Peptides against a protein of PDB entry 2N1D. Designs and how they scored, part 20

Target 1, 169 residues: chain A of PDB entry 2N1D
Amino acid sequence: EVKVKIPEELKPWLVDDWDLITRQKQLFYLPAKKNVDSILEDYANYKKSRGNTDNKEYAVNEVVAGIKEYFNVMLGTQLLYKFERPQYAEILADHPDAPMSQVYGAPHLLRLFVRIGAMLAYTPLDEKSLALLLNYLHDFLKYLAKNSATLFSASDYEVAPPEYHRKAV

## One batch from the design tools (peptide; aimed at target 1 K11 R111 R115)

Design b1_p16_6_s2 (made by RFdiffusion4, then SolubleMPNN; from b1_p16_6, 10 letters changed)
Fold by OpenDDE base, seed 1:
Structure b1_p16_6_s2 (fold): chain B 169 residues (1-169), chain A 16 residues (1-16)
Amino acid sequence: as target 1 above (169 residues)
Amino acid sequence: SWDAEIAAIQSALGVD
């Protein structure tokens, strides 16, 4: 198993996100005001502004591209709670060609790191490449933690309407 | 423990 350590600062948010959706029956507002693409772009720009070498800048871009790809592949099958399925169906119907990284935001992106370890375990990566990838994933998670006040808020959720509850059964 | 709750989250995600 590939272990991805989530910063202690973000663990409470994962629980709050879970509670908002599964217990309080709320939904994250979609399309996100700040989508995954934007978050990853901000991270890349942040890393580039810190005086990285050309090679390190290239590595950041590759990591961003990888996170985006994994998110888009995994969102529909691995990153949603049961209660969110009708919302996802509506998103697919309204935006059939849009990558989910342009629709969803920080909470769902954070969920990726709960599940990505299992995916990486079956990816044929050598030890050096895997270690490098994990370092960047942890670096990105630390970036999310540093910016958690602006990325994670219960105000981005809303109570699902009665009609939605009927569809969510 | 946050880890225990995250384990539950991990199990709940992706369930249809």
Scores: peptide ipSAE 0.530, ipTM 0.933, DockQ to the pose 0.740
OpenDDE base, seeds 2, 3, 4, 5: peptide ipSAE 0.514, 0.521, 0.521, 0.518; ipTM 0.929, 0.932, 0.932, 0.931

Design b1_p16_6_s3 (made by RFdiffusion4, then SolubleMPNN; from b1_p16_6, 10 letters changed)
Fold by OpenDDE base, seed 1:
Parts: C-alpha cells; sequence; structure tokens
Structure b1_p16_6_s3 (fold): chain B 169 residues (1-169), chain A 16 residues (1-16)
C-alpha cells in the first residue's frame, strides 16, 4: 500500500465535509468559486516564486498535471458520496465537455488524497519516482493546510432542496 | 478515532 498522510489540520475538514453531505444532506456550490484548476495553478505559482530551479519547476508542473489528471479520472467514480450523484448528473448535462477540475473545488480535491494511495499502489513507478511523487503530494497537502482558512468553509454548502431529495435514490 | 472515521469516509466515497 502507498501511504499518503493527510495533515492533522485537514483531517477535521474531511469529517466535516462527510458530515455536511451524508448526514446534513447539503451540497457544495457548483461550479466552485475556486475550482481545482485554480488551486493547482496557485500552488504552482507559489512554488515557482520560492526560488526553485528550472528542474524543480518542471517537477512541480508535472505534479500539478498529474493531480489534475487523477482528479478528473477519479471524481465521478471514487470521490463522490451517494447523495451527490444527482448533482453530478446535472453537471454532466450542463457542462458535458468540461473537465471536473474546472467545476469542483477544494473539498473534492482533498477527497482525492483519501483514495489516491490505492491507485498509486497499482501504478508501475520506480522507487525514486514514487518517492518524489509522494514528497510533492505531501508538499501540496501542506499547502492546502496552510491555506485551509480560505479553501474550506461550510458556507460553501447549502441544504439540498426537496426536489433534489426526490432524485437522490 | 481518526482511523475509524477515515475508514467510513473511504468506504462511503464512490458508492452509488
Amino acid sequence: as target 1 above (169 residues)
Amino acid sequence: SWDAEVAEIQAALGTD
């Protein structure tokens, strides 16, 4: 198993996010005011502004691209709770060609790191590449933790309307 | 505990 450790600062949010959706029957505002693409872009710019070499900048760009790709592949099948399925169906209907990284935001991005370890376990990577990837994933998670006050808020959710409850089987 | 809560989250994600 590939171990991806979630920072202690973000663990409570994963629980709150789970509670908001599954128990309080709320939905995250979509399209997100700050989508995954924007978050990853901010991270890349942040890393580049810290005086990284050309090689390090390339590595950051590759990591950002990888996170985006994994998110877009996994969102629909691995990163949604049952209650969110009707909302996802509506998003697909309204934005059929948009990558989910342009629609969803920080909470769903954080969920990726709950599941990505299992995916990486079956990905053929040499030890050096895997170690480097894990280092950057943890670095990115630290970035999310550092900016958690602006990225994660219960005010970005609302109670689903009665019509939605009828669709949520 | 966190282990119990994350296990529930992991189990619930991706479920139809």
Scores: peptide ipSAE 0.373, ipTM 0.884, DockQ to the pose 0.711
OpenDDE base, seeds 2, 3, 4, 5: peptide ipSAE 0.356, 0.352, 0.365, 0.361; ipTM 0.879, 0.882, 0.883, 0.882

Design b1_p16_6_s4 (made by RFdiffusion4, then SolubleMPNN; from b1_p16_6, 11 letters changed)
Fold by OpenDDE base, seed 3:
Structure b1_p16_6_s4 (fold): chain B 169 residues (1-169), chain A 16 residues (1-16)
Amino acid sequence: as target 1 above (169 residues)
Amino acid sequence: DWDKQIEEIAAALGTD
C-alpha cells in the first residue's frame, strides 16, 4: 500500500466535507467558483516563482498534469458520496465533454488524496520514481493546507432541495 | 480521532 499523508490542517476539513454531504444532505455548488484546473495552475505558478532546488524531481507541469489526469479518471467512480450521484449525473448531461477538473473544486480534489494511494500502488513506477512523485504530492497537499482558508468553506455548500432528496439517500 | 473518521470517508467514497 502506498500511504499518502494528509496534513493535519486538512483532516478536519475532510470530516466537515463528509458531514455536510452525508449527514446534513448538502451539495457543493457546481460548477465550482474555483475549479481544480485553476487550483493546479495556481500551484504551478507558485512553484515556478519560488524556484526548484531538486533537479531530480518531476517537472511541476508534469506533476500538475498527472494530478489532473488522476482526478478526471477517478472523480466519477471513486470521489463521490452516494448522495452526490444525482448531481454528478446532471453535470454529465449538461457538460458531456467537459473534464471534471473544470467543474469540481477543492473539496473533491482533496478527496483524491484519500484514494490515490491505492491506485499508485498499481502504477508501474520504480521505487525511486514513486518516492519522488509522493514527495510532490505531499508538497501539493502542503500548498492546499497553506491556502485552506480560501479553498475550503462551508459557504460553498447548499442544502439540497426536497426533490433532490427523493433521488438520493 | 481524525484518522478513524478518514477511514470511514475512504470507505464511503465511490459507493452507490
Scores: peptide ipSAE 0.666, ipTM 0.956, DockQ to the pose 0.718
OpenDDE base, seeds 1, 2, 4, 5: peptide ipSAE 0.652, 0.645, 0.647, 0.655; ipTM 0.954, 0.954, 0.954, 0.955

Design b1_p16_7 (made by RFdiffusion4)
Pose (drawn by RFdiffusion4):
Structure b1_p16_7 (pose): chain A 169 residues (1-169), chain P 16 residues (1-16)
Amino acid sequence: as target 1 above (169 residues)
Amino acid sequence: SESELLEEDIFKAVEE
């Protein structure tokens, strides 16, 4: 299977997010302003601002779109805990206009890279094509971890009350 | 389940 090092800078965050959902019994039931698509655009423009190019412009642009679609095909199914099912239906009903790549904010973005390495093990391309993919993915994760202090806000996870657990049972 | 798989992949990523 493909061995992909998830940024160790973000490993404490990954455990923190998991700890909040499972151990702390906290859920994320609110739309965050710092959302995945905004961070994707921020990174996409960042590569352009450092070096204005045409050839790399669309490259970063569509790779970002790839992360967007990759996130969309996994968000509610592969990147979600069973305890987040109640908040999923809640946010989806309350805000049927807003995309999930927006409402779940930055903490749910890291989950994509955790699962995508496993699914891409069942779809094995060559090392070179995979290397370019992991190159840009790791480059994004490098920038992601760099600005993570003002990027992730796991503090928005609030403990789910017993009345709310009624939607999980 | 998918949540259990996500948890296993999290712990696999932490171990790596």

Design b1_p16_7_s1 (made by RFdiffusion4, then SolubleMPNN; from b1_p16_7, 5 letters changed)
Fold by OpenDDE base, seed 4:
Structure b1_p16_7_s1 (fold): chain B 169 residues (1-169), chain A 16 residues (1-16)
Amino acid sequence: as target 1 above (169 residues)
Amino acid sequence: SASEELEELIRKAVAE
């Protein structure tokens, strides 16, 4: 198993996100005001602005692309709570050609990182490549933690209407 | 289910 540690700053959010959805029956507002694509773009730009070498810039871009790909693959099947399924269905209907990285935001992106470790365990990467990837993933998570005040907020959720609740439970 | 597994993984991540 490949272990991807969640920063301590983000652990409470995972709980809050879970609570908002599963216990409080709220939904994250979609499309996200700041979608995954934007978050990853900001991260890439942030890394580039810190004077990375060409090699590091390339690596960052590859990591960003990888995260985006994993997110888009996993969102619908692995990153949603049961209560979110009807919302996802609506998103697919309203945005049939849009990748989910353009619709969903930071909370769902963070959920990816509780699953990504298991995926990487089955990815044919050599030890050095895996270590490098893990370093970047942790670096990205730290970036999320640094910007958590703007990326993670309960105000981005809203109570699902009764009609939704009836079809979701 | 995927939802239940996600919850479990989150619990593990938080408890880590």
Scores: peptide ipSAE 0.549, ipTM 0.937, DockQ to the pose 0.859
OpenDDE base, seeds 1, 2, 3, 5: peptide ipSAE 0.530, 0.535, 0.544, 0.545; ipTM 0.934, 0.935, 0.936, 0.936

Design b1_p16_7_s2 (made by RFdiffusion4, then SolubleMPNN; from b1_p16_7, 7 letters changed)
Fold by OpenDDE base, seed 4:
Structure b1_p16_7_s2 (fold): chain B 169 residues (1-169), chain A 16 residues (1-16)
Amino acid sequence: as target 1 above (169 residues)
Amino acid sequence: SNSDELAELIEKAVAE
């Protein structure tokens, strides 16, 4: 099994996110104020600004593209709690052609990294490539942790209306 | 369900 470690700074958020939705019956406001595409773009720009070589820049772009791809593939089927399903259905109806990376934000992106390890276990990567990928994934997670104050906030959630509760049952 | 599995995985990720 491929293990992707979550930064200590983000561990409490995973719990809070879970609690907000599953126990407090709140929903993350969509479309996200800062969507996954934007977060990944900021990360890429951040890495580029730090004087990366062409090779590293290429690698960053590939990693960003990969994260985006994985997110878009996994969001609807693997990264949502049951309570979020009606919201997702509404998003699909309102934005049928939009990738979910343009709709969802940091909390859902972080959830990806809870599952990505298992997914990578089924990916035919050589040991060196996998190690490199893991390094970048951890690097990205550290980036999220560094910017957690702006990316993760309970204020981005709101109590679902009563009519939503009926749909979510 | 995927939802339950996600919660479980989160718990594991947090506990490690």
Scores: peptide ipSAE 0.449, ipTM 0.911, DockQ to the pose 0.858
OpenDDE base, seeds 1, 2, 3, 5: peptide ipSAE 0.426, 0.427, 0.440, 0.442; ipTM 0.905, 0.904, 0.908, 0.910

Design b1_p16_7_s3 (made by RFdiffusion4, then SolubleMPNN; from b1_p16_7, 7 letters changed)
Fold by OpenDDE base, seed 4:
Structure b1_p16_7_s3 (fold): chain B 169 residues (1-169), chain A 16 residues (1-16)
Amino acid sequence: as target 1 above (169 residues)
Amino acid sequence: SASEELGALIEKAVAE
């Protein structure tokens, strides 16, 4: 198993997100005001602006592309609570060709990192490459934590209407 | 289910 540590700053949000959806029966507003693509782009630009010239096997862009791909693959099948399934179905119907990284935002992206460790365990990477990738992933998570005030907010959720409840349960 | 597993994994992640 590959362990991906969640920053302490983001742990409460994972709980709040879970609570908002599963207990309070709210939905994250879609399409996200700031989608996964934009978050990753901002991160990439942030890293490049910091002047990191270290020789690394993985470029920032490659890491971003990887995260995006993982997200797009896993969102529909592994990153949604059952209450969110009708919303997802509607998104697919309305935007069948759009990658979910253009629709969903930070909360769902954060959920990826709860599962990504297990997925990386099946990726044929040598120890050095895996360690480097993990460093990037942790670095990205720290970036999310640093910007958590703007990326994670309960105001981005809304109470699902009664008609939604009927189709969700 | 994936939903239940996600919840469980979050609990684990938060506890770590």
Scores: peptide ipSAE 0.414, ipTM 0.908, DockQ to the pose 0.844
OpenDDE base, seeds 1, 2, 3, 5: peptide ipSAE 0.382, 0.413, 0.370, 0.410; ipTM 0.901, 0.908, 0.896, 0.907

Design b1_p16_7_s4 (made by RFdiffusion4, then SolubleMPNN; from b1_p16_7, 8 letters changed)
Fold by OpenDDE base, seed 5:
Structure b1_p16_7_s4 (fold): chain B 169 residues (1-169), chain A 16 residues (1-16)
Amino acid sequence: as target 1 above (169 residues)
Amino acid sequence: SASEELEKLIQEAVAS
């Protein structure tokens, strides 16, 4: 097993996100005001601004592409609570060809990192490459923590109407 | 279910 540690600053958010959806029966507003694609792009640009070489820039872009791919594959099957399923179905119906990284935002992206470690355990990477990847993943998580005030907010959620509750049963 | 597993993994991640 590969362990990806969540920054302490973001642990409370995972709990709040869970509570908002499962107990308070709220839904994250979709399409996200700031989607996963935008977050990853901002991260890549942030890394470039720190004086990285061409080689480091290439590595960052590759990591960003990987995170995006994992998110788009995992969102519908692994990153949603039961209460969110009707919303996801509506998104698929309205935007059948849109990648979920263009629809969902930071909270769902953070959920990915709860599962990504186990997935990496099945990825054929040598020890050196895995260590490098893990460093980038932790670096990205630190970036999320640094920008948590703008990326994670309960105001991005709304109480689901009774009509939705009937669909979610 | 996937939802239940997600909840479990989140609790583990928070507690780690």
Scores: peptide ipSAE 0.516, ipTM 0.935, DockQ to the pose 0.845
OpenDDE base, seeds 1, 2, 3, 4: peptide ipSAE 0.498, 0.501, 0.510, 0.514; ipTM 0.931, 0.932, 0.933, 0.934

Design b1_p16_8 (made by RFdiffusion4)
Pose (drawn by RFdiffusion4):
Structure b1_p16_8 (pose): chain A 169 residues (1-169), chain P 16 residues (1-16)
Amino acid sequence: as target 1 above (169 residues)
Amino acid sequence: EEEEEIEFINESLLSD
């Protein structure tokens, strides 16, 4: 199976997010302003601002759109804990206008790369095509971890009260 | 160990 190194800079964050959901019994039931799509656009324009190009412009642009659609096909199904089901239905009902790539903010973005390496093991392309994909994915993750101090806000996870657990049982 | 933690977290996520 494909071996992809998830950024070790973000591993503490991955464990932190998991620790908050499972161990700390905290849930993310609120829409974050620092959302996945905004970070995607920020990274997409970042590559352009350093070197204004046409050939790489649409390359970054559609790869970012690829992450967008990849995130959309996994967010509520593959990138979600069973304990996040109540908050999912809650946020979806309270804010039916807002996309999930926005309301769940940056902490849920890292989950995509964790699961996408497994699913892409069942769809094995050659090393070269996969290398270009992982190239841009790791490049994004490099930038993601670089600005992660003002990027991720796991502190918004609040402990789910017993009354709220009624929606999980 | 770090890879095992990632695998564990990955398995704790929902799947179809």

Design b1_p16_8_s1 (made by RFdiffusion4, then SolubleMPNN; from b1_p16_8, 13 letters changed)
Fold by OpenDDE base, seed 1:
Structure b1_p16_8_s1 (fold): chain B 169 residues (1-169), chain A 16 residues (1-16)
Amino acid sequence: as target 1 above (169 residues)
Amino acid sequence: SDDAQVAEIAASLEQP
């Protein structure tokens, strides 16, 4: 398997996110005030501002594009709790052509890294390429950790209305 | 949080 290590600073948030959704029956407010696209853009700009070489800049862009693609592919099938399914269905109905990276935000993006390792294990990458990718993924996760105070907040969640509970069976 | 908690979260998410 491909192991993606999540920073210790972010593990408590994964637990809080899980608790908010599955136990407290809350929903992350959608569309996100800061969506996945913007988070990735900020990361790319952050990396570019640190004086990276041209080659490193291209690599960052490729990594960002890859994360975005994986997120958009995996969100609906791997990154949701059962309780979130009605919300997702509503999003699809209201925004049928919008990529989920423009709708969802940091919490769901973080969930990607819980599952992406297994998916990468089935991707035909040579050892060197995989190591490089993992380095960038870990670098991105460290970026999320450094900005966790602004990216992860329980205030971005809200109690699901009674009508929603009837749908979430 | 520890790796066990993360693993449980992974298991709680829906499977493809």
Scores: peptide ipSAE 0.307, ipTM 0.878, DockQ to the pose 0.811
OpenDDE base, seeds 2, 3, 4, 5: peptide ipSAE 0.302, 0.296, 0.299, 0.299; ipTM 0.874, 0.873, 0.874, 0.875

Design b1_p16_8_s2 (made by RFdiffusion4, then SolubleMPNN; from b1_p16_8, 13 letters changed)
Fold by OpenDDE base, seed 1:
Structure b1_p16_8_s2 (fold): chain B 169 residues (1-169), chain A 16 residues (1-16)
Amino acid sequence: as target 1 above (169 residues)
Amino acid sequence: SSDAEVAEIAAGLEQP
């Protein structure tokens, strides 16, 4: 198993996110005011502004691209609670050609890192490459933690309307 | 929060 360590600062948010959705029956407002694409772009720009070498800049771009791809592949199958399924179906109907990284935001992106380790375990990466990737993933997570006050807020959630409850588990 | 809590969250993320 590949272990991706979630910063201690972000673990409480995962719990809050879980609680908002599963216990309080709220939904993250979609489309996100700040989507995954934007978050990743900000991270890349942040890294580039710190005077990285060309090689490091290239690596950041590759990591960003990889995170985006994993998110888009995994969102619908691995990153949703049952209560969110009707919302996801509506998003697919309304935005059939849009990648989910343009629709969803920070909370769902953070969920990716709960599951991505298992996916990486089955990727054909050598130990050195995997270690490098993990370093960048952890670096990105630290970036999320540093900016958590602006990225994660319960105010981005809303109580699901009555008609939604009729569709949801 | 702990790794155990994260594991419980992971278990709640599921297919339809």
Scores: peptide ipSAE 0.313, ipTM 0.874, DockQ to the pose 0.685
OpenDDE base, seeds 2, 3, 4, 5: peptide ipSAE 0.237, 0.298, 0.239, 0.303; ipTM 0.842, 0.872, 0.842, 0.875

Design b1_p16_8_s3 (made by RFdiffusion4, then SolubleMPNN; from b1_p16_8, 11 letters changed)
Fold by OpenDDE base, seed 1:
Structure b1_p16_8_s3 (fold): chain B 169 residues (1-169), chain A 16 residues (1-16)
Amino acid sequence: as target 1 above (169 residues)
Amino acid sequence: SDDEEVAEIAASLEQP
């Protein structure tokens, strides 16, 4: 089993996010004001500004690309609560060719790291490559934790209208 | 615990 540890600072947000959606019947505002692509770009720029070598910069870019790809693959099948399905269907109808990393934001990106471990367990990576990847994933999560005040806010959610509830079978 | 809550959240998300 591949374990991706969530920083203690971000665990409460996962609970709040879950509560907002499943209990309070709210929805994250889409398209996100700051989408996954933007968050990953900021992270990459942050890492590059820290004086990394060319090889390290390449590694960061590969990690960013990997996170983006996993997010786009997993969002629709693994990162949504049942209540969010009608919203997702609407997004697909309105933006059929847009990658979900351009639509969704930090909360859904954080959910990725709850599930990505299981996916990585079945990915053929050598021990060294897997260790390196895990190091960068944890580094990215630390980055999210450092910027949590700006990335995670209940004000980015809104109460779903009555007509939405009828669709949320 | 927070770890237990995260595990429950993981289980609450839809499966593929």
Scores: peptide ipSAE 0.284, ipTM 0.868, DockQ to the pose 0.857
OpenDDE base, seeds 2, 3, 4, 5: peptide ipSAE 0.228, 0.225, 0.226, 0.271; ipTM 0.841, 0.841, 0.842, 0.865

Design b1_p16_8_s4 (made by RFdiffusion4, then SolubleMPNN; from b1_p16_8, 11 letters changed)
Fold by OpenDDE base, seed 3:
Structure b1_p16_8_s4 (fold): chain B 169 residues (1-169), chain A 16 residues (1-16)
Amino acid sequence: as target 1 above (169 residues)
Amino acid sequence: DWDAEVEAIAASLEQP
């Protein structure tokens, strides 16, 4: 299995996110004020501002595109708790044809990295390419950790209304 | 040590 190491700073947030949804029965406010697309764009711009070479910039863009693609593929099937299913259904109805990277935000993006390792294990990548990809994924996670104060907040969640509870059981 | 909690999260998320 391919192991994606999540920074220690972000692990507590994963737990808080889990608790907010599954125990406190809250929902992340959607559409996100800062969606996955914007987070990835900010990361790419951040890397550009750090004096990367042209080749490195190209690689960053490819990684960003890859993360976005994986997120959009995996969100609906792998990155939701059961309690979030009715919300997801509503999102699909209200935003048809929109990629989920334009709807969801940092918490769900972070969940991707809990599952992506297993997916990469079945991807036909050579050892060198896989190592490079992992390096960039870890670099991105470090970026998330660095900006965690602005990206992750319990204030982005809201208590689900009673009518939601009835359909989320 | 949050590894156990993260693993529990991985298991709590829905499977395809």
Scores: peptide ipSAE 0.442, ipTM 0.919, DockQ to the pose 0.839
OpenDDE base, seeds 1, 2, 4, 5: peptide ipSAE 0.221, 0.436, 0.179, 0.437; ipTM 0.839, 0.919, 0.811, 0.919

## One batch from the design tools (peptide; aimed at target 1 G66 R115 D126 L132)

Design b1_p17_1 (made by RFdiffusion4)
Pose (drawn by RFdiffusion4):
Formats: sequence, structure tokens, C-alpha cells
Structure b1_p17_1 (pose): chain A 169 residues (1-169), chain P 17 residues (1-17)
Amino acid sequence: as target 1 above (169 residues)
Amino acid sequence: EEVERLEEALEETLDAL
């Protein structure tokens, strides 16, 4: 199976997010302003601002769109805990206009790369095509971890009260 | 060439998913 190193800079954050959901019994039931699409656009424009190009412009642009669709096909199914099901229906009902790539903010973005390595093990392309994919994915994750101090806000996870657990049972 | 190959790979992976 494909071995992909998830940024060890973000590993404490991955465990922190998991710790909040499972151990701390905290849930993310609110729309974050610092959302995945905004970070995607921020990274997409970042590569352009350092070196204005046409050939790499659409490359970064569509790869970002690939992460966007990749995230959309996994967010509610593959990137979600069973305990997040209540908050999912809640936020989806309260804010039916807002995309999930926005409301769940940056903490949920890192989950994509955790699961996408497993699913891409069942769809094995050659090392070269996969290398270009992982190249840009790791490049994004490098930038992601670089700005992660002002990027991730796991502190928005609030402990789910017993009345709220009634929606999980 | 490399960008074209990456586009193809992205399309194939999106289709598979």
C-alpha cells in the first residue's frame, strides 16, 4: 500500500483534533471563518504571487480544485466521526446555504490527506503520476503547516453536553 | 508534458473516487 508521510508538524494537531472529539468529548458545531476553500485560494494565489506564470497558474488552480472535489467526496462520509453526525445535521439544517468546506474550517481539512492515502492504495497509478500528486499535496501541506499557527483553531471545539448526546444515541 | 500528465492523473483519481 502507498506509504505517505503525513506532515509530522501537523501530527500533534491530528492527535489534538482526535483527542478533542473522542477523549475530550468536544464537538465542532459552528461555522468557521477560516475555511478550507479560503486556504485553498490563499495557497493557490501564493504560488502565483511568488512567480507570476501562466503554465503553473492553471496547474495550481485545478490541483486546488482537485483537493476541493476530493474533500467534497470524503468530507461527510470518510472524514467524519460518528459523534460528528449530530453536528453535521445541525449545521447543515441551520446553514443549508453554506458549504461544508467552509463551516468545518481548517481542522477538518487535514483529515482528507489521512484517508486519501488509503483510498489511493486501491487505485494504484504509477510512481511518477502519484509522485506529482504527492508533490503538490506535500507542497500544500508544507505551506499549511507553515501558517498553521494562525490557520487551525481547534479551540472552537466545545464539550458536548448530555442533552446534546441525545442526538448521538 | 508533466502538467498534462498530472491532469490526466487527477481525472483518473476523481473518476475512481

Design b1_p17_1_s1 (made by RFdiffusion4, then SolubleMPNN; from b1_p17_1, 10 letters changed)
Fold by OpenDDE base, seed 5:
Structure b1_p17_1_s1 (fold): chain B 169 residues (1-169), chain A 17 residues (1-17)
Amino acid sequence: as target 1 above (169 residues)
Amino acid sequence: DDIKLLQEALKKILEAL
């Protein structure tokens, strides 16, 4: 199995995220005040400001595009807890053509990296390509950890109303 | 070329989804 290392700073958040949704019956406020698109854009700009070579800049853009696409494909089928399904259905009904990277935020993006390791294990990649990709993915995760105070907050969640509970059975 | 390798890797992952 391909292991994508989640920074220690972010592991507790995954537990809190799970607890807020499944135990406390809360929902992440949608649309996110800072969506996945904006997070990825900020990351790309951050890398650009670090004085990297042109080649590194192009590589970062490719990784950003890939992460965005993976998120948009996997959000609905792989990244949601059961309690979040009615909310997702409402989002699809209200915004049928909007990519989920414009709706969801950092918590759901982080969930992607919990799953991505298994995805890579079933993809025929040579060792060099895999190592290169992993390096960039870990670099991005490091960025998330660095900015965790502004990206991850329980205040972005709210208690689901009673009518929602009836739909979430 | 690292850029080409990344592009190919990302493409393969998407195709496997």
Scores: peptide ipSAE 0.261, ipTM 0.837, DockQ to the pose 0.817
OpenDDE base, seeds 1, 2, 3, 4: peptide ipSAE 0.253, 0.178, 0.167, 0.255; ipTM 0.833, 0.764, 0.758, 0.834

Design b1_p17_1_s2 (made by RFdiffusion4, then SolubleMPNN; from b1_p17_1, 9 letters changed)
Fold by OpenDDE base, seed 2:
Order: sequence, then structure tokens, then C-alpha cells
Structure b1_p17_1_s2 (fold): chain B 169 residues (1-169), chain A 17 residues (1-17)
Amino acid sequence: as target 1 above (169 residues)
Amino acid sequence: SDIEELLEALKKILEAL
């Protein structure tokens, strides 16, 4: 199995995120104040500002594009807790063609990296390519950790209304 | 899968670095 190590700073957030949704019956406010698209854009700009070579800059853009596409594919089927399903259905009904990277934010993006390792295990990659990809993914996760104070906040969640509870498990 | 194809494409890009 391919191991994608999540920074220790972000592991507690995954627990808090789970607790807010599943135990406290809260929902992440949608659309996100800072969506996945903007987070990835900020990361790309951050990397560019560090004086990367042209090749490295190109690679960062491709990694960002890959993360975005992977997120958009996986969000609805793999990244939601059961309690969040009605909310997702409402989003789809209102905006059927909108990419979820424009709707959801950092917490759901972080959940992607819990799953990505398993997906990479089924992709034939040589050791060198896999190591390089993992380095980029870990670099991005480190970026999330550095900006965790602004990207991850319980204030972005709110208690679901009673009407929602009636249609959610 | 689409994800596998994407990752394969990314692999090729990374190998070109």
C-alpha cells in the first residue's frame, strides 16, 4: 500500500471534522468561503513565488490540476459522511454541473488525502515517479498544515436545522 | 479508471522533469 502521511498538525482536525459532522450533527457551510479551487491556486502561487524552475513550476501546476480533478471525481462517492448526503444532494440539485472544487473547502479536501494512498496503490508507477508524486503531495499537505489556522475552523460549521435531521441519518 | 489515467499522465510528466 502507498502511504500518504498526513502531518501531525492536521490529524486532530480530521477527528474534529468527524466529530462536528457525525456526533454534533453540524454541517460545513456551503458554498465554502474558501473553496478547493482557491486553495490550490494559492498553493500554486506560493510555489511559484519560491523561485522554482520552469520544469518544477509546470509540475506543480499539473499536480494541482490532478488534485482538483481527483477531488471532483471522489467527493460525492468517497469523501462524505452519511450525515452530509442530503446536503450534497441539495447542491447537486441546485448546481448539477458545478465542480465540487468550487463548492467545498479545506476539510473535504483534506479527506481526499486519506483515500489517495489506496488509489495510488492500484496505479502502476515506478518507484521514482511514485516517490516524486508523494513528495509533491506531502509538500501540499505541509502547506495546508502551515495555513491550518485559516483553512480549518469549527466556525465554518453550523448546527443542522431540525428539518435536516429528519431526512438525514 | 479516469483517476488511473490521470495519475499515469502525471507520472509521465514527472518523469520528464
Scores: peptide ipSAE 0.027, ipTM 0.638, DockQ to the pose 0.090
OpenDDE base, seeds 1, 3, 4, 5: peptide ipSAE 0.019, 0.027, 0.020, 0.019; ipTM 0.587, 0.622, 0.571, 0.566

Design b1_p17_1_s3 (made by RFdiffusion4, then SolubleMPNN; from b1_p17_1, 10 letters changed)
Fold by OpenDDE base, seed 5:
Structure b1_p17_1_s3 (fold): chain B 169 residues (1-169), chain A 17 residues (1-17)
Amino acid sequence: as target 1 above (169 residues)
Amino acid sequence: DDIEELLKALKKLLEAL
């Protein structure tokens, strides 16, 4: 199995996220105030401001594009808890052509990195290529950890209304 | 080239989805 190391600062958030949704029956407010697209854009701009070479800047842009596409493919089938399914269905009905990276935010993006390790295990990559990819993924996760105070907050969740509970049954 | 290898890895990851 390919291990993607989640920063220690973000591990407690995964537990809080699960608790808010599954135990407290809350929902992340959608559309997100800061969506996945904006987070990735901020990351790319952050890397650019660090004085990287043109080649490294190009690589970051490709990594951002890859993460975005991976998120958009995986969100609906792999990243949602059962309680979130009715909300997702409503989003699809209201915004059928919108990529989920424009709707969802940091908590769901972080869930992606819990799953990516298993997916990489089934991807035919040599050791060098895998190491390079992991380095960039870890670099992005480090960025999320650095900005965790603004990206992850329980105040972005709200108690689901009674009518939603009926849909979730 | 490390950049070329990275791009190849990203492509393969997306293809595996």
Scores: peptide ipSAE 0.197, ipTM 0.809, DockQ to the pose 0.675
OpenDDE base, seeds 1, 2, 3, 4: peptide ipSAE 0.186, 0.128, 0.137, 0.181; ipTM 0.802, 0.742, 0.746, 0.796

